# Peptides against a protein of PDB entry 4GXB, part 113

Target 1, 277 residues: chain A of PDB entry 4GXB
Amino acid sequence: VPTEEVSLEVLLSNGQKVLVNVLTSDQTEDVLEAVAAKLDLPDDLIGYFSLFLVREKEDGAFSFVRKLQEFELPYVSVTSLRSQEYKIVLRKSYWDSAYDDDVMENRVGLNLLYAQTVSDIERGWILVTKEQHRQLKSLQEKVSKKEFLRLAQTLRHYGYLRFDACVADFPEKDCPVVVSAGNSELSLQLRLPGQQLREGSFRVTRMRCWRVTSSVPLPSGSTSSPGRGRGEVRLELAFEYLMSKDRLQWVTITSPQAIMMSICLQSMVDELMVKKS

## One batch from the design tools (peptide; made by RFdiffusion4, then SolubleMPNN)

Design b2_p19_7_s4 (from b2_p19_7, 8 letters changed)
Fold by OpenDDE base, seed 2:
Structure b2_p19_7_s4 (fold): chain B 277 residues (1-277), chain A 19 residues (1-19)
Amino acid sequence: as target 1 above (277 residues)
Amino acid sequence: GLYLPSELNVTYYNPVFEP
């Protein structure tokens, strides 16, 4: 792609559009810096955020595809898909809510976290009771962003990334699940027919390893996920989990977001490694 | 998205695994 100046749209979690003028040859960090500059986010806070490739669903929700890597050219990465449904989104890229303290010290950082959190609540990524929702709304009406975040930090699945509904082989084969990544775990929520909502928590520290696999199902045999055409690539994330003392078991998630899930796992692992050093 | 080969198999060892 020839190097030229282009206008690139980057979205916040709430769908707010940030237009930046960048070069087609600008790498991810360059674009991120441009976005930060546009938002007046200080340089020392840039590292708390990342750019993600997402697919905008019909309802306006974002399906996270992957984190843009350092070597990538965001303009090329998004435009090469030749679909308007693909967007670049700015989101915080750390998991430990303790880092919110650093980000919240800055007005722009605070606003970004606030907007993201509001959006996550509205989208049901953060789980709230009716009473909690009332409290949050009250704080939102008062525009008390810090207090809002402090309350939100205590909520279930705060800081989690929620994935699209998919399938897992746990607790039984072909279970419909909603996976969320956060707090150094994968949360699998499932509702089996006639049963209450159940959640399985898989802590990263109990995963010996994980793997991402892709396969092309044969047209005749394997049930393609609803909505996927026959012959489409099937992605799976599998992890070997310490279920109990000295008992390892593989858990497999079938999802088009398997790569993104793996990225989340690696990111959580990396953060934990930093904490241990 | 990413260009995915027909056959992808990448395994990651977890250095923070606590047995």
Scores: peptide ipSAE 0.575, ipTM 0.878, DockQ to the pose 0.651
Fold by OpenDDE base, seed 1:
Structure b2_p19_7_s4 (fold): chain B 277 residues (1-277), chain A 19 residues (1-19)
Amino acid sequence: as target 1 above (277 residues)
Amino acid sequence: GLYLPSELNVTYYNPVFEP
């Protein structure tokens, strides 16, 4: 792609559009800096955010595809897909809510966290009771962003990234689950008809390893998974989990977001390593 | 659409694993 100046649209979590003028040859960090400058986010807070490639669903929700890597050219990465469904999104990229304190000290950082949190609640990524929702709405009406975030930080799945519904082999084969990543864990939520919500919590510190695989399913006769055409690539994330003392078991998630899940795992591991050092 | 390799097999060992 020839180097030229272009207008690039970057979305916030709530869908707010940020237009930046960049070069087609600008790398991820360059674009991120441009976005930060446009938002008046100080340089020392840029590292708390990342650019993500997402697919916008029909309902306006974002399906996270992957984090843009340092070597990537965001303009090329998004435009090469030749679909208007793909967007670049700015989102916080740390997991420990303690880092919110650093970001919240700045007006722009506070606004970004607030907007993201509101969106995550509205999308059901953060789980709230009726009473909690009432309290949050009250704080939102008062535009008390700091208090809003402090309350939100106590909520279930605060700071988690929620994935699209997929399939896992836990607790049983071919279980429909909703996976969420956050707080150094993968949460697998299962709701079967007539049953209460079940959640499996898989802490990263109990994962010995994880694996991403892709395969092309052989045309098996009758059971084509609904919605996947013949010949579509099947992605899986598998992790070896310490279920009990000296008992490791593989858990496999079949999802087109397997790569993103792996990125989340690596990111959580990296953050834990920083804390350990 | 999203381009994915037809074959992918990458294993990551976890340095923060606590047995």
Scores: peptide ipSAE 0.568, ipTM 0.877, DockQ to the pose 0.610
Fold by OpenDDE base, seed 4:
Structure b2_p19_7_s4 (fold): chain B 277 residues (1-277), chain A 19 residues (1-19)
Amino acid sequence: as target 1 above (277 residues)
Amino acid sequence: GLYLPSELNVTYYNPVFEP
């Protein structure tokens, strides 16, 4: 791709469009800096955010595909997919809510966290009770962003990334689940026939390892995702989990977002490593 | 979607694993 100046659209979590003039040859960090400049986000806060490639669903929800890597050219990465459904999204890229304190000290950072949190609540990524929702709405109406965030930080799955419905082999084979990543864990929500909603929490610190695999399923295989053609690549994320003392068990998630899940795991691991140092 | 190979197998060992 020739080096040309282009107008690149970067979305916030709430769908707000940020247009930046960049070069087609600008790498991820260059684009991120351009977005930060456009938003007037201080340089020292840029590191708390990342650019993500997402697919915008019909309902406007974002299905996260992957985090854009440093070597990537965001313009090329998004346009090469040849679909307008793919977007670049700015989102916070840390997991520990304690880092919110740093970001919230700045007006722009506060606004970004607020917008993201509102969106996450609206999309059901953050789980709220009726009463909590009322409280949040009240704070939102008052435009009390700091108080809103403080309340939100206490909510279930605050800071989690919610994935599209997929399939896992736990607790039983071909179990439909909704996976969320956050707070150094993978949360698997499932509802088995005739049963109430259950959640399995898999802490990263109890994962010995994880793997991403790709395969082409056989036509007769029942393991094909309902929405995928027989010839489509199946992605799986598997992790070896310490279920009990000295008992490791593999859990396998079949999802087109397996790569994104792996990225989340690595990101959470990286953050934990920083904390342990 | 992503351009993915028909076969992929990448394993990540977790340095923060606590047995």
Scores: peptide ipSAE 0.576, ipTM 0.877, DockQ to the pose 0.626
Fold by OpenDDE base, seed 3:
Structure b2_p19_7_s4 (fold): chain B 277 residues (1-277), chain A 19 residues (1-19)
Amino acid sequence: as target 1 above (277 residues)
Amino acid sequence: GLYLPSELNVTYYNPVFEP
């Protein structure tokens, strides 16, 4: 791709558009710096955020595809997909809510976290009771961003990334689940017939390893996965989990977001390693 | 999505695994 100056659109979690003038040859960090400059985000806070490739759904929600890599060219990455559904999104890229304190000290950082949190609540990524929702709305009406975030930090799945509904082989084969990543775990929510909502929490520290696999199913008359046409690539994330003392078991998630899930796992692992150093 | 080879098999070993 020839080097040219282009206008690149980067979205915040709430869909707010940030337009930046960059070169087609600018790498991820260059684009991130341009976005930060446009928002007046200090340089020392840039590292708390990342650029993500997402697919915008019909309802305006984002399906996260992957994190943009360091040496990647964001303009090329998004335009090569030849679909207006794909967007670049700015989002915080750390998991421990303690890092919110650093970001919240700055007005722009505070605004970014606030906008993201509001969006995550509205999209149902953060789980709230009726009373909590009332309290949050009251704080939102008062535009008390710090208090809003402090309350939000106590909520279930605060800081989690929610994935599209998919299938897992746990607790039984072909279970429909909603996977969320956060707090150094994968949360698998499912509802079995006649049962209450169940959540399986899989802590990263109990995963010996994980793998991503891609396969092309042979044309068989029974496509078990509704909605995937013949010849579509099947992606799976499998992790070997310590279920009990000296008992390892593989759990497999079938999802087109398997790569993104793996990226989240690696990111959580990296953060844990930093804490241990 | 991503342009990936038809078959992918990548395993990641977890350095923070606690047995």
Scores: peptide ipSAE 0.575, ipTM 0.877, DockQ to the pose 0.615

Design b2_p19_8_s1 (from b2_p19_8, 8 letters changed)
Fold by OpenDDE base, seed 4:
Structure b2_p19_8_s1 (fold): chain B 277 residues (1-277), chain A 19 residues (1-19)
Amino acid sequence: as target 1 above (277 residues)
Amino acid sequence: EEFLGRPTQSLEEMFALLE
């Protein structure tokens, strides 16, 4: 791709558009820095955010494809897909809410976290009770961003990334599940026939390893995405999990977002390693 | 007992699955 100056659109979680002038040859960090500059985010906070490739669904929700890697060229990454539904999104890229304290100290950082959190709640990624929702709306109306975030930090699945509905082989084969990544775990929500909603927690600290493989489509579950026909390659994330003492078991999630899930797992592990150092 | 696991393959290998 020839090096040219282009106007690249980067979205915030709430859909706010940030236009930056970059080179087609600019790598992810270059684009991230440009976005940060456009937003007036200080340099020392840039590392708390990342650029993500997402597919915008018909309802406006984002399906995360992957975190843009250091070697990627965001302009090329998004345009090569030849579909307007693909977008680049800026989002925080850490898991421990303790890091919010660092980001919230800056007005721009605060605004970014606020916008993301509002969006996550609106999209149902963060789970709220009716009372909590009322409280959040009140704070939102008052534009009390810090208080909003403090309350949000206490909510279930705060800081989680919610994936599209998919299928897992746990607890049963071909089980429809909704996977969320956060707090050093994969949360699998499922409702088996005639049963109430269940949530399985798979802590990354109990995962010995994981892998992504390709497979044929499953007869049940929604693992297809627009643009992908039936019979196309499906992805699976498999992780070896310590179910009990000295008992390892493979758990497999079939999802077109398997790679993104793997990226999340690695990211969570990396963060834990930093904390332990 | 605690793990700091990792993928058994590189991200590049994962991306290759899409090709």
Scores: peptide ipSAE 0.610, ipTM 0.960, DockQ to the pose 0.713
Fold by OpenDDE base, seed 3:
Structure b2_p19_8_s1 (fold): chain B 277 residues (1-277), chain A 19 residues (1-19)
Amino acid sequence: as target 1 above (277 residues)
Amino acid sequence: EEFLGRPTQSLEEMFALLE
């Protein structure tokens, strides 16, 4: 691709558009720096955020495709898909809420976390009770961003990334699940016939390894992934999990977001390594 | 008993699955 100056649109979690002038040859970090500059985010906070390729759903929700990698050219990555549904989104890229303290010290960082958190709650990624929702709305009306975040940090699945509904082979074959990544785990929410909603927690510290594989193409008429065309490759994330002492078992999640899940796993592991160092 | 696991394949290999 010839090097040209272009205007690139980057979205915040709430859909706010950030337009940056970049080169088509600019790599992910270059674009991220441009976005940070546009937002007046200080350089020392850039590392707390990443650019993500997402597919915008009809309801405005984002289906995360992948974190843009260092070697990628964001402009090319998004435009090559030739669909306006694909967007680049800025989002925090750490998991431990303790890092919020660093980001919240800066006005811009605070605003970014606030916008993301509001969006995550609105999208149901963060789970709230009726009373909590009332409290959050009150704080939102008061525009008390710090207090809002402090309350949000206590909520279930705060900081999690929620994936589209998919299928797992656990606890039984072809089990519909909603997977969320966060707090060093994959949370699998499921409802088996005649049973209440259950959540299975797979801690990354109990995962020996994982892999992404391709399987039989998605059959016609499948509703497993909205917006997916016929004949699309079915991706699976499989991880070897320590179910009990000395008992490893493979768990497989069938999802078009398998790669993103893998990226999340790696990211969570990396963060744990940093914390332990 | 605690793992710091990793994928058995590179990210590039994962991306290749989409081709």
Scores: peptide ipSAE 0.611, ipTM 0.960, DockQ to the pose 0.770; fails the geometry check
Fold by OpenDDE base, seed 1:
Structure b2_p19_8_s1 (fold): chain B 277 residues (1-277), chain A 19 residues (1-19)
Amino acid sequence: as target 1 above (277 residues)
Amino acid sequence: EEFLGRPTQSLEEMFALLE
């Protein structure tokens, strides 16, 4: 395909559209730089953000497919899917809230974090009590973005990425769960019949390894993701977890977002490695 | 005891699962 100049739409977490003129041959970093320039985000803050491929669901929520890789061509990646439901989203790409301090020092960075956080709360990715919600709304009305973020940073699952409802083999086989990644863990929330909401925390520091596998589901057990336009494939993320001293156990999550989960795991591990260096 | 684990496969191999 010949190189052409095209208009590419990139969304913020809140759905705000950023239009950039790029080449079809521009790689992820090139597009990211174009978006940053359009937003007037300083060059030294670009590294705190990434471009993500997402699928917009019927209710307008975003289902993360993957973080666009360095070698990818964002325009090609999104258009090759031939579906308007797929979008490119700009989002912060670090986990430790301490890095918010660096980003918040800049007006544009502050606005990006604020918009993302508001959206995450509205979508229920960040868990809030009624009182906390009232406080947050008050701060929104006052347009006190820094104070809003400071309060948000204390909230449960701040900085987490929430995945679509899926299935795990923990604590029991075929258990419906909601998985969230953040704070160097996978959080599995579940409600068994007649029981209270439970949360299982799987710290990445206790994961020896992980893998993604695929299988063809039986006719009676279809778990295909609508809109993919590909054959029916079931993806699973399996990680070997240190349950207790010298006891490793495999935990398997069945989800079409298994690859994205793996990307999150790697990203969290990478950030931990940076901190230890 | 702590791990800095890694996937047993490359991201490219994961992407190939979708092909």
Scores: peptide ipSAE 0.609, ipTM 0.959, DockQ to the pose 0.781
Fold by OpenDDE base, seed 2:
Structure b2_p19_8_s1 (fold): chain B 277 residues (1-277), chain A 19 residues (1-19)
Amino acid sequence: as target 1 above (277 residues)
Amino acid sequence: EEFLGRPTQSLEEMFALLE
């Protein structure tokens, strides 16, 4: 792609549009810096955010494809897909809520976290009771962003990224699940026949390794779904998990977002490593 | 016992799965 100046649209979690002028040859960090400059986000806070490639669903929800990597050219990455459903989204890229303290000290950072959190609650990524919802709405009406975030930080799945409904082989084969990544875990919400809604937790600290594999769906199989990614390739994330003392077991999640899940796992592990250093 | 696990493949290898 020839190097030229272009206008690139980057969305916040709430769908707010940020237009930046960049070069087609600008790498991810260059674009991120441009977005930060446009938002007046200070340089020392840029590292708390990342750019993500997402697919916008008909209902406006975002299906995360991947975190844009350092070597990528965001303009090329999004435009090469030749579909308006694909967007670039700015989102915080850390997991430990303790880092919110650093970000919240800045007005722009606070606004970004607030907007993201509101969106996550509205989308059901953060789980709230009726009473909690009432409290949050009250704070939102008062535009008490700091207080809103402090309350939100205590909520179930705060800081989690929720994936599209998919399938896992645990606890049973072909079990429909909703996977969320956060707090150094993969949370699997599931409902087995005749059972109540359950949540399984897979801590990354109990994952020895993981991999992403691909397969071709069976011709007679009904593998196509509205939320399925492009192509006829089925992706799976498999991780080797310490179920009990000295007992490792592979768990497999079948999802078009398997790569994104892997990225999340790596990111969570990396953050833990940093904290241990 | 705790793991700091990693993928058994590179991200590039993962992306290649879609090619």
Scores: peptide ipSAE 0.611, ipTM 0.960, DockQ to the pose 0.752

Design b2_p19_8_s2 (from b2_p19_8, 9 letters changed)
Fold by OpenDDE base, seed 1:
Structure b2_p19_8_s2 (fold): chain B 277 residues (1-277), chain A 19 residues (1-19)
Amino acid sequence: as target 1 above (277 residues)
Amino acid sequence: EEFLGRPTESLEEMFSLLD
């Protein structure tokens, strides 16, 4: 495809549109820099953010497909899907809330974190009590962004990425779960019939390895699921987890977002490695 | 005991699952 100048739309977490003029041949970092420039985000803060490919659901929620890789061409990546439901989103790409301090020192960075956090709360990715919600709303009304973020940082699942409802083989086979990634873990929330809400925490430091696989199920019932690849392909994320001393067990999550989950795992591991260095 | 694990396959291989 010949190199052409194009207008590319990049969304913030709250759905705010950022239009940038880029080349079709611009790689992910080039587009990210263009977005940063458009927002007046300093160069030294660019590394705290990434571009993500997402699918916008009918209710306006975002289903994360993957973090755009360095070698990708964002314009091509999104347009090649030939569906308006796919979008590019700017989001922070670190896990440790301590890095918020660096970003918050800049007005633009602060605004980005604030908008993202508000959106995550509204979408139920960050879990809040009624009292906490009242406090957050009060801070929003006062437009106290720093105080809002400080309170938000204490909330359950702050900084987590919530995935679409899916299925796991833990604690039992074919268990419906909601997976969230953050704080160096995968959180699996489930409610079994007649039981209270349960959460399983799988720390990445107890994962020896993981893998993503695909399969084609036998024709049986409706297999149509948005967000899957072509046809009836089923994606699974499996990780080998240290359940107890010297006892490794495979846990498998069946989800069209298996690749994104894997990316999150790698990203969390990478950040831990940086901290240990 | 702590792990710093990795995927058994590359991202490129994962992406090929969607082709």
Scores: peptide ipSAE 0.359, ipTM 0.905, DockQ to the pose 0.792
Fold by OpenDDE base, seed 2:
Structure b2_p19_8_s2 (fold): chain B 277 residues (1-277), chain A 19 residues (1-19)
Amino acid sequence: as target 1 above (277 residues)
Amino acid sequence: EEFLGRPTESLEEMFSLLD
């Protein structure tokens, strides 16, 4: 692609649009810096955020495709898909809520975290009780962003990324699940026939390794998710998990977001490594 | 025992799955 100056739209989690002028040849970090500059986010806070490629659903929800990598050209990455449903989103890229303290010290950082958290609650990524919801709404009405975040930090699945409904082979084969990544775990929410909603937790510290694989489903396979063409590649994330002492078992999640899940796992592991160093 | 696991393949290899 020839190097040209272009206008690139980057969305916040709440759908707010940030327009930046960049070169088509600008890499992810260059674009991120441009977005930060546009938002007046200080340089020392840029590292707490990343750019993500997402697909906007009909209901306005975002399906995360991947975190844009350092070598990528965000303009090319999004425009090459030739679909307006694909967007670039700015989101915090750390998992430990302790890092919120650093970000919240800055007005822009605070606003970004607040907007993201509000959006995550509205989308049901953060789980809230009725009473908690009332408290959050009260704080939102008062525009008490810091207090709002402090309360939110205590909520279930705060800081988690929720994926689209998918399928896992655990606890049973072809089990419909909702996967969320956060707090150094994959959370699998499932409802088996005749059972209540259950949550399985897979801690990354118990994952020896993981892999992403692709397969072509058989034409006769009834497992075609509604809306998927019969010829679509099926992606799977498999991880080898320490179920009990000296017992490793592979768990497989079938999801078009398998790559994104892998990126999340790596990111969580990397953060843990940093904390141990 | 705690693991600091890693993917068995690179991101580039993962991306190639979409080609």
Scores: peptide ipSAE 0.356, ipTM 0.905, DockQ to the pose 0.756
Fold by OpenDDE base, seed 3:
Structure b2_p19_8_s2 (fold): chain B 277 residues (1-277), chain A 19 residues (1-19)
Amino acid sequence: as target 1 above (277 residues)
Amino acid sequence: EEFLGRPTESLEEMFSLLD
């Protein structure tokens, strides 16, 4: 692609549009810096955020495709898909809520976390009780962003990324699940016939390894995987998990977001490594 | 007993699955 100056739209979690002038040849970090500059986010906080490629669903929700990698050209990555459904989103890229303290010290950082958290709650990524929801709404009405975040930090699945409904082979074959990544785990929520909602927690510290693979294309008319259309490549994330002492078992998640899940796993592992250093 | 696991393939290889 010839190097040209272009206007690139980057969305915040709440759908706010940030327009930046970049070169088509600008890499992810260059674009991220441009977005940060546009938002007046200080340089020392840039590293707490990343750009994500997402597909905007009909309901306005974002289906995360991948975190844009260092080698990517965000303008090319999004435009090459030739669909307006694909967007670039700015989101925090750390998992430990302790890092919120650093980000919240800055007004812009605070606003970004607030907007993201509000969106995550609205989208049901963060699980709230009725009472908690009332409290959050009250704080939101008061525009008490810090207090809002402090309360939110205590909520179930705070900081998690929720994926589209998909299928896993655990606890049984072809089990419909909702996967969320956060707090150094993959949370698999499922409801088996006649059973209550269950959550399986797969801690990354018990994952020896993982892989993303493509499987046999779905036959015409198959609806075996929610969120996947006809003719779409079936992707799978498989991880080798320590189920019990000296018992490793492969767990496979079939999802078009398998790559994103893998990225999340790596990111969580990386963060743990940093924390342990 | 704790793992700091990794993917068995690179991200580039993963992306190639979409081609």
Scores: peptide ipSAE 0.365, ipTM 0.907, DockQ to the pose 0.763; fails the geometry check
Fold by OpenDDE base, seed 5:
Structure b2_p19_8_s2 (fold): chain B 277 residues (1-277), chain A 19 residues (1-19)
Amino acid sequence: as target 1 above (277 residues)
Amino acid sequence: EEFLGRPTESLEEMFSLLD
């Protein structure tokens, strides 16, 4: 792609549009810096955010495709897909809520976290009780952003990224699940027939390794995976998990977002390594 | 025992799965 100046639209979690002028040859960090500059986000806070490629669903929800990597050219990455459904989104890219303290010290950072958190609650990514919802709405009406965030930080799945409904082989084969990544874990929410909603937690510290694979189902084969037709490419994330002492078991998630899940796992592991160093 | 695991393949290899 020839190098030229272009206008690139980057969305916040709430759908707010940020227009930046960048070069087609600008890499992810360059674009991120441009977005930060447009928002007046200080340089020392840029590292707390990343750009994500997402697909906007018909209901306006974002399905995360991947975090844009360092080597990527965001303009090319999004435009090459030749679909207006694909967007670039700015979102915080750390997992430990303790880092919110650093970000919240800045007005722009505070606003970004607030907008993201409001959106995550509205989308049901953060789980709230009726009472908590009332409290949050009250704080929102008062525009008490810091207090709002402090309350939100205590909520279930705060800071998690929620994936589209998919299928896992745990606890049983072809189990419909909703996967969320956060707090150094993959949370699998599932509802078995006749049972209440339950959650399985897979801590990354108990994952020896993981992999992403693709397969093409054979015509003679059956698929129970939602949205997967016969002959369609199937992506899977498999991780080897320490179920008990000296007992490793592979858990496999079938999802078109398997790559994004892998990226999240790596990101969570990386953050843990930083903390241990 | 605690793990700091890694994917068995690189991101580039993962991206190749999309081809």
Scores: peptide ipSAE 0.359, ipTM 0.905, DockQ to the pose 0.732

